# Peptides against a protein of PDB entry 9IZ0, part 289

Target 1, 345 residues: chain A of PDB entry 9IZ0
Amino acid sequence: ITCLGSNGHTYKQLVKGGNDDLRQDAVMEQVFEQVNGFLRSYRKTSQRNLSMRTYKVIPLALKTGVIEWVQDTIPLGEYLDSAHKVYHPKEWSLSTCRKLIAEKQMEDLETRLKVYDLVCRHYRPVFRHFFLESYADPVQWFTTQTNYARSTAVASVLGHVLGLGDRHGQNILIDKTSGEVIHIDLGIAFEQGKKLPVPECVPFRLTRDVVDGMGITGVEGVFRRCMEFTLETLRREEDSLLSVLEVLRYDPLFSWLISPLRRMKKQKMQLENFNQPESGNITTDASRDPKIQRNNVSGESEAERAILKVRQKLSSTLSVEASVGELIRIAQDPSYLALMFCGWS

## One batch from the design tools (peptide; made by RFdiffusion4, then SolubleMPNN)

Design b2_p27_1_s1 (from b2_p27_1, 14 letters changed)
Fold by OpenDDE base, seed 5:
Structure b2_p27_1_s1 (fold): chain B 345 residues (1-345), chain A 27 residues (1-27)
Amino acid sequence: as target 1 above (345 residues)
Amino acid sequence: EEELKRLEEELKEANEELLKKQTELKL
């Protein structure tokens, strides 16, 4: 839908209809706005304009809402698939890589590591080319690559702390104007990604292409430092962040658990992506609402466990530098990436 | 090493077949 704003600008809006509960996205965006408040209040983060990029989510009904279509964006996965065909036309297709990783999904870690290494040799990183192609001016190139590393650092820390899942390349947008990342489809939070058919084992997405976009310094440049400043800010504002999450504990509309329907949809999408090329929003109108008798008692216990896990992740038992160092190590560890649905790019 | 090399060959053939099918679906 295109809406005319009161300012005379036309805004494209994505109307998502279907089984995606946009209320969870709206709530997570509200948490991000609060975190952006903390990042603005702290000198180390404010001086770097550190923020989680947000988008407006207006839930209109239980299964329908208007999402702000972020103009001038591209899904990371869409860019990478296109760029890989241009820069590495003799390498394996994304569909081949996906098939091979999936065929070995039930095998031991050693076999999965061998297949992951093989896929990595036949599917090389290309995301550095996004900045080289999009920005002819060296100052704009450097600025946008810096903004990318900064926004990725904020999203990585916040995504770890809140346990954001389903961080595949279609759920990460790149702003073509700023180079910033925009995380969408926030319906898997508080470590519920571990309950997917392919469990998410990394704290955040830090694949080879995500690192390639940071340029020659990789993770050791702007990215690491901005992760440290972000985590330092979140540790200082722990009580404020936990207070925001406690309000969500009492929101009957917020789901601390991944819905069975969303699990089944993700399972189908994983299975269908093996047999058909990426075409078309199949609006499968699965109009059978099973009356989810939410046993209220199970929801409160899951909310409490989620809040305890957030508190644990904000613990000052390790230095900020040590904590960030370990997160970066785990997020890049082949032993975890080989277990992912798409850990190679 | 030999098992990795056999896997590399099987995977190369599977990729060539998939690339062929992707080209046929775009025509």
Scores: peptide ipSAE 0.006, ipTM 0.275, DockQ to the pose 0.015
Fold by OpenDDE base, seed 2:
Structure b2_p27_1_s1 (fold): chain B 345 residues (1-345), chain A 27 residues (1-27)
Amino acid sequence: as target 1 above (345 residues)
Amino acid sequence: EEELKRLEEELKEANEELLKKQTELKL
């Protein structure tokens, strides 16, 4: 839909309907705005304009709402599929790579690592071309790539701390103007991604293409330092962040658990994506909602576990540098990426 | 390829300079 604002500006809006609880997205966006407050208040993060890119979510009903249309964006996965066909036309298709990984899903780690390596050799990174194609001016190219690395660093730390799941290429938008990342579909949080049919083993998405977009320095430089400053800010504001999350513990509309329907939908999408490119057309098949009695008692215990896990991730037992170093290592570890649905791109 | 490699080197230098300026702003 298109809305006319009280300021006379016209805004595009996405009406989302179906089985997804937009209250989770709206709440996560509120948490991001609070974190953006902390990032603005701390000198090391404010002087770098570090922020999580947010979008407006207005839940209208249990399964319906309005989402801000993020203009001038492209899904990372859509760009990568298109760019890979252009720059590496002799390499394997995305569907071929997905099929090969999934055919070996039940095999041992050694076999899965060999298949992952084979796929990686036949599907090379291309995301650096996004910046080279989009920005002919060297200053704009450098600025946008820097913004990408900064934005990805903030999203990586915050995504780890909040346990954001389902971070596939269709749930990460690239702003074509700023180079910043925008994370969408926030309904898998607090490590509920580990409960998916293909468990999420990495703290955030730091695949070869995500790194290729950082240019020749990769993770070393702007990205690593911005992760460190972001984590330092979140550790400093731990009590403030936990207080925001405690408010959610008492929100009867917030779900700390992945819904069985969302889990089944993700399972179906993983099975269908064996043979198709990631068409972000979530056909909301209006399959009759079985009355999921939310056992409130299970929700409170999972909220407490989630908050405890956030506190543990903010622990000062390791230095910021050591913690970030370990997160980057795990996020790039082939032993984890080979277990993922699409850890090679 | 050569132009890409040149742009990658220019980025490396610009990142090193940005890192230097960021270090000077910490002093």
Scores: peptide ipSAE 0.000, ipTM 0.314, DockQ to the pose 0.011
Fold by OpenDDE base, seed 1:
Structure b2_p27_1_s1 (fold): chain B 345 residues (1-345), chain A 27 residues (1-27)
Amino acid sequence: as target 1 above (345 residues)
Amino acid sequence: EEELKRLEEELKEANEELLKKQTELKL
């Protein structure tokens, strides 16, 4: 839908109907706006304009709402699939890579590592080309690549701290104007991604293509430093962040747990996407809403566990540098990436 | 290792056939 704003500008809006918990997304966007306040208040992050890119989500009813259409964006996965076909037309298709990883999903870690290495050799990184193609002058190229590395660093720290899941290439948009990342579909948080049929083992998405987009310095440049400054800011504002999350503890509509229906939907999408390109809108008419009586007592205990995990991730027991170093190491570890649905790109 | 090499070749052939069909559908 296109709406005319009170400012005389036309805004495209996506009306989303169906089983998607837009309230969960709206709440996570509110947490990101609060974190953006902390990033603006701290000199080291403010000087670098560090922020999580947000979009407006307006929940209208249970599982329905309006999402701001982020103009001039592309899903990371859509760009990468297209770019691999252009730059490496003799390499394996994304479907071939997915099939091979899926066929060996029940095998031991050693076999899965060999399969992951094989897929990596037949599907090489291309995301650096996004910046080289999109920007005609070196200043715009450098600026947008820097914005990408900065925004990815903020999103990586926040994604780890809040335990954001389902960070596949379709849930990460690239802004074609700024080079910034925009994370969408925020309904898997507080490490509920570990409860998916393919458990998420990495703290955030730092695949070979995500790193290739950072340019020649990879993670050792702007990215690492911006992760450090972001984590330093979040540790400083720990009590403020925890207070924001405590407000959500009392929201009866907020879900600290992934719903069984959402797990099953993601499972089906993972299984079906082995055979078809991700065309948005599989309306699986799973019209049996079991009235899961949310025992309020279980929700409070899950909220408390989630807040405790956030506090643990903000612990100053390790230096910022050591903590970021370990997060980067784990996020790039083949032993974790080989276990992921799409850890190679 | 030999099974992985065999699967590598089978998937490469299947991918090459799929790429040909995708090219033919664009013409």
Scores: peptide ipSAE 0.000, ipTM 0.288, DockQ to the pose 0.015
Fold by OpenDDE base, seed 3:
Structure b2_p27_1_s1 (fold): chain B 345 residues (1-345), chain A 27 residues (1-27)
Amino acid sequence: as target 1 above (345 residues)
Amino acid sequence: EEELKRLEEELKEANEELLKKQTELKL
């Protein structure tokens, strides 16, 4: 829909109906606005315009709401699939890579690493071409690539600290005007992504294509430095951030558990991404898994555990540089990327 | 290792055939 604002401006809005709970997304966007306040107040982050890109979410009911239409964006995964066909036409299709990873998903780590390496050799990174093809002016090219590395650094630190999961290429938008990343579908937070059938093992998405977009310096340039300044800001504002999360502990609209409907939707999407032939009549009555029934940890106990994990991730026991160095190492580790449904791109 | 090489060749051939069909549909 298009709405006329009281300011005389027209706003395009997406009305979302059905089975998607937008309350989780709306709450995470509010947390990001508070964090953006901290990033604006701290000199090292403010002078670099570091922010998490946000979008407006208005939940209207339990399963319906209005989302801001983020104009001039493309999903990262949509760009990468299209660009890979153009720049590497003789390499494997995304479906072929997914099939090979899925066929070996039950094998040992050594076999899965060999399969991941094989897929990587037949599916090379292309995301550097986004900046080269979109920006003919060298100053615009450099500015947008810098904005990409900065926004990815902020999103990576926040993704780790808040335990954002399921950060696949369709949940990351690229702004075609600024080069910045926008994270969408934020309903999997506080380590709940580890409870998916294919668990998210990395602290944030730092695949070969995510790195290729950073240009010749890769992670060792703007990205690492902006992660360090972001983490330094969050450590400084730890008590402020924890106070925001404590308010959410008592919010009856916030669920510290993944909703059964969202879990079923994500399970179905993970299975579809693997093109698994319909193994007959597994009634995915996720209500009947006796292992899921025994871990009805009270929402309060999960909230407490989530806040304790945030505090642990903000610990000053290691330097900012050492903490960021370890996060970057883990996020690029083939032993974790080989376990993902799409760790190669 | 030999099974992975066999899968590499089979999947490569399948992608080359798909690419050929996509090129023929654009001409």
Scores: peptide ipSAE 0.000, ipTM 0.279, DockQ to the pose 0.015

Design b2_p27_1_s2 (from b2_p27_1, 13 letters changed)
Fold by OpenDDE base, seed 2:
Structure b2_p27_1_s2 (fold): chain B 345 residues (1-345), chain A 27 residues (1-27)
Amino acid sequence: as target 1 above (345 residues)
Amino acid sequence: EEELEKLKKELEEANKELIEKLTEERL
């Protein structure tokens, strides 16, 4: 829909209806706005204009809401699929890579690592070309690549701390004007991604294409330093951040757990993306998964456990540099990426 | 194509030095 603002400007808005709970997204966007306040207040982050890019979400009902239209964006996964066809037309298709990883999903780690390495050799990074295509001026190129590395660093720290899941290439938008990343579909938080059919075992998305977009310095330039400054800011504002999350403990509309319906929807999307034939008899009555221990863990106990994990991730037991170094190492580790749905791109 | 890819590499290398310098000046 297009709305006329009180300022006389027309705003495009996306009305989502159906099965998407926009309340979770709206709450995460509110948390990001508070974190952006902390990033603006701290000198090291403020002087670099570090922020999580946000978008407005207005939930109207359990299944209906209005989303701000993020103009001049492209999904990272859409760009990468198109760029691979242009720059590497003789390499394997994304569908071929997905199929090979899926066929080995039940195999041991050694076999999965061999398949991951094989896929990586036949699907080389291309995301650097986004910046080289989009910006003819070297200053604009440098500025946008820097903005990408900065925004990715902020999103990586926040994604780790808040335990954001489902960070596939369709849930990460690239702003074509600024080079900044915009994270969407925020409904898998507080490590609930580990409960997906393919468990998320990395702290954030730092795949080969995500690194290729940082240019020749990769993770060792602007990205690492901006992660350090962001984590330092969040450690200083730990009590403020925890207080924001404690307000959510009392929001009866906030889900600290992945809903069975959302889990089933993501499971179906994963199976469809693997082109696995629907074995037509998975009427998985989501009530009957025996590994969903209906521990009568009150919603309060799940919230408390989530807040405790956030506090643990903000612990000053390790230096900022050591903590960031370990996060970067784990996020790039083939032993984790080979277990992921799309760890190669 | 090869000349464009060479120019892209030279630009990436020249911009590495500029990134390192601007990152040091901004630290």
Scores: peptide ipSAE 0.006, ipTM 0.330, DockQ to the pose 0.011
Fold by OpenDDE base, seed 5:
Structure b2_p27_1_s2 (fold): chain B 345 residues (1-345), chain A 27 residues (1-27)
Amino acid sequence: as target 1 above (345 residues)
Amino acid sequence: EEELEKLKKELEEANKELIEKLTEERL
C-alpha cells in the first residue's frame, strides 16, 4: 500500500498477511533501537555513525502488520543472482549449486567440503560490482563501501549476540543510496536457527560475496575494527541490554521458541526449492490452530537460557580483538559454510 | 565487458592510496 504522510511524502508500506508473527520483528527492532542508543552514547561507535539499520514494523494483529517498505533497497540474494548471470554467464546457475549441495546434505563432512569447493569454483563472488556499478565518483564509491562494511560489522556482532537466524540473501536488504545492510524477517532469534531443518552453524553471514562487497580490504580494516568497537560497546552496556531482554521475558506475546508453523513453512520452502514448482494450488486450510498449550514453564526456561547465552557471548574472558578474530574465522570456515543451505555466496 | 573489468581494476588500483588514507582517518 502507499500511504500519504502528514508531511506530504508518499510512503510505500508492505502489508504482510499470513502466518508470520510480525510482533517478533517489532520487538527485535525495539531491541535494535536500544542498541543504537548505546552505539550513539559511546565515542568510538558514535564517531563512526555505527548503527543497526532499523525499519518500522507495526503489528496490526497476530498474523497481520504493516512493514515499512524501505525504499531504494534490493535483497542481497536478488542482486547476486542477477549480477552472477551478467559477470559469470558460463558458471553454474544458483539452482544447480543448490541442488548439488542438497544432494550431499546427508553425506559426511569430507564429501560436503568437496562439493562446497566444487560449487565455489563454479560460482564466483560478484558483490564488489554493486559498488562499482552504482557509484561513478570514487569518493561516493569508497563512502558507500565503508558504510556497507560498517553496517555489516554492527549487524554481524548484534546478530551473533542475539543469535539471529535465517540470515539468507532474501532477508538481507542493501540500501542502494547508502550501501548499508538492512536485516529483515527477525522471527528466528536466540539461536533458534539451530532448530531449522538445515541448522545454522555460523555466528553471522560472512560468505564470499559478503566479503567481496568490502572491496580490497576484505574483512580487515573497517569491518574488523567496527566489529571490535560494536562488541566493546555491547560488553560495556551488558546490564542495560540484559535489562531490555528481561522485559521481553515477561511479554506473553513474545516467543522465545520458533513456532512449529514457522518451522514447517521453512521446511516446505526448502523442499519446494528442490522440486520444480508444479503449480498445485495446495490450499493448506490453515484453520487448525494447534492449541498452543504454552506451558508457561517451558517459555520461562527458554527465556532464561536465551539470556544466559547472551551473557556468555558478552563475556570478557577473551579480549574484544580475540573474540572478533574467532567470530570472523568461524563465519568464514568452509567446514561450517559447507553445512549451510547457501554458504558459497 | 573485458574493457569494463580493466577500467574497474584500474579504478580500484588508482584509489588504493586514497582508500588507505581515508581508512586510517575513519578507523
Scores: peptide ipSAE 0.013, ipTM 0.351, DockQ to the pose 0.011
Fold by OpenDDE base, seed 1:
Structure b2_p27_1_s2 (fold): chain B 345 residues (1-345), chain A 27 residues (1-27)
Amino acid sequence: as target 1 above (345 residues)
Amino acid sequence: EEELEKLKKELEEANKELIEKLTEERL
């Protein structure tokens, strides 16, 4: 839909209907706006203009709403697929890499690591070219690459602390004007990504292409330091952040758990992205309802566990530097990336 | 292509030095 704003500007809006929990997206965007307040109030983060990029989500009804259309963006995964075909036309296709990883999904870690390494050798990083292509002068190039590293650092800390899942390349937009990342589809939070058919094992997305976009310094430049300043700010504002999350504890419409329907939809989308349509009538007899004993853990007990987990992630037991160092190490560990749906790019 | 990749690499190196310098000045 295209709407005329009260300011005389025309805005595109996406009307989303169906099974997507736009209320969860709207709540996460509200949490990000509060965190952006903390980042603006703290000298070390304010001086660097650190922020999580947000977009407006207006829930209209259960599972329906309006999302702001983020103009001048591209999905990271769309850029990477296109750029990889240009810069590495002799390497494997994304579909070939996906197929090989999927075929080995049930194998041991050693076999999965060998396949991951093989895929990595035949699918090299290209994301640095986004900045080299998009910006004509060295100052704009430097500024936009810096904005990318900064925004990725903020999103990585927040993504870890809030336990954001489903951080694949289609759920991360790149702003072509600023170089900043915009995270979309926020409906998997508080470590519910670990309950997906392919469990998320990394704290945030820090794949080889995500690092390649940071330029020659990789994670050891702007990214690491901006993660440290962001985590330092969130530790300082722990009580303020927890108070924002506690308001959600009493929201009867907020889901602290991934819905079975959303798990099934994500499972189906993962499987459909692996299966080229061989016209095999797989009558999946959907009649085996596994009696997952829903231990009727009250939604309150799940909220309390989620808030406790956020508090634990903000613990000052380790230094900011040690905590960030460990997060970066885990996020880049091949033993975790080899287990992911798309850990190579 | 090779000249463009060379120019891109020279630009990445020159910008690394500029990043290091500007990042030291902003700490």
Scores: peptide ipSAE 0.011, ipTM 0.354, DockQ to the pose 0.011; fails the geometry check
Fold by OpenDDE base, seed 3:
Structure b2_p27_1_s2 (fold): chain B 345 residues (1-345), chain A 27 residues (1-27)
Amino acid sequence: as target 1 above (345 residues)
Amino acid sequence: EEELEKLKKELEEANKELIEKLTEERL
């Protein structure tokens, strides 16, 4: 729909209906706006315009709402699939790579690492071409690539701290005007992605294409430094951030547990991403898994655990540089990337 | 290893057919 605002501006909005609970997304966007306040107040982050890109979410009912239409964006995964066909027309298709990873998903780590390496050799990164295609002016090219590295650094720190986990390429939008990343579908937070059938094992997405977009310096340039300044800001504002999360502990509209509907949707999407033939009659009655019934941990106990995990991740026991160094190492580790649905791109 | 090389060949052949189709649609 298109709405006329009281300010005389027209806003395009997406009305979302059906089975998607937008309350979780709306709450996470509110947390990001508070964090953006902290980033604006701290000199090292403010002078670099560091922010998490947000979008407006208005929940209207339990399963319906209005989302701001983010104009001039493309899903990262859509760009990468299209660009790979252009720049590497002799390499494997994305479907072929997915099939090969899926067929060996039950094998040992050594076999999965060999398969991951094989896929990586037949599917090279292309995301650097986004900036080269979109920006003919060298100053615009450099500015947008810098904005990409900065926004990815902020999103990576927040993704780790708030436990957003791995973000698939359809949940990361690229702004074609600024080069900034926009994370969407935020309904899996506080490490709830680790409870999926294929658990999220990386702190944030730092695949070969995510790194290729940073240019010749990769992670050792703007990205690492902006992660360090972001984490330094969040450690400084720990009590403020924890106070925001404590308000959410008592919010009856926020669920610290993944909803059964979101779990089923993510499970279906995981199976579809592997093109697995319907292995017969797995009754998707997620209500009958006796392991899921025993871990009815009260929503309060999960909220407490989530806040304790945030506090632990903000600990000053390690330097900012050491903490960021370890996060970058883990996010790029082939032993984790080989376990993902799309760890090669 | 032999099973991985067999799977690799089957997938390289399937990709070749897809690349040929995508090339024909662009010319």
Scores: peptide ipSAE 0.000, ipTM 0.225, DockQ to the pose 0.015

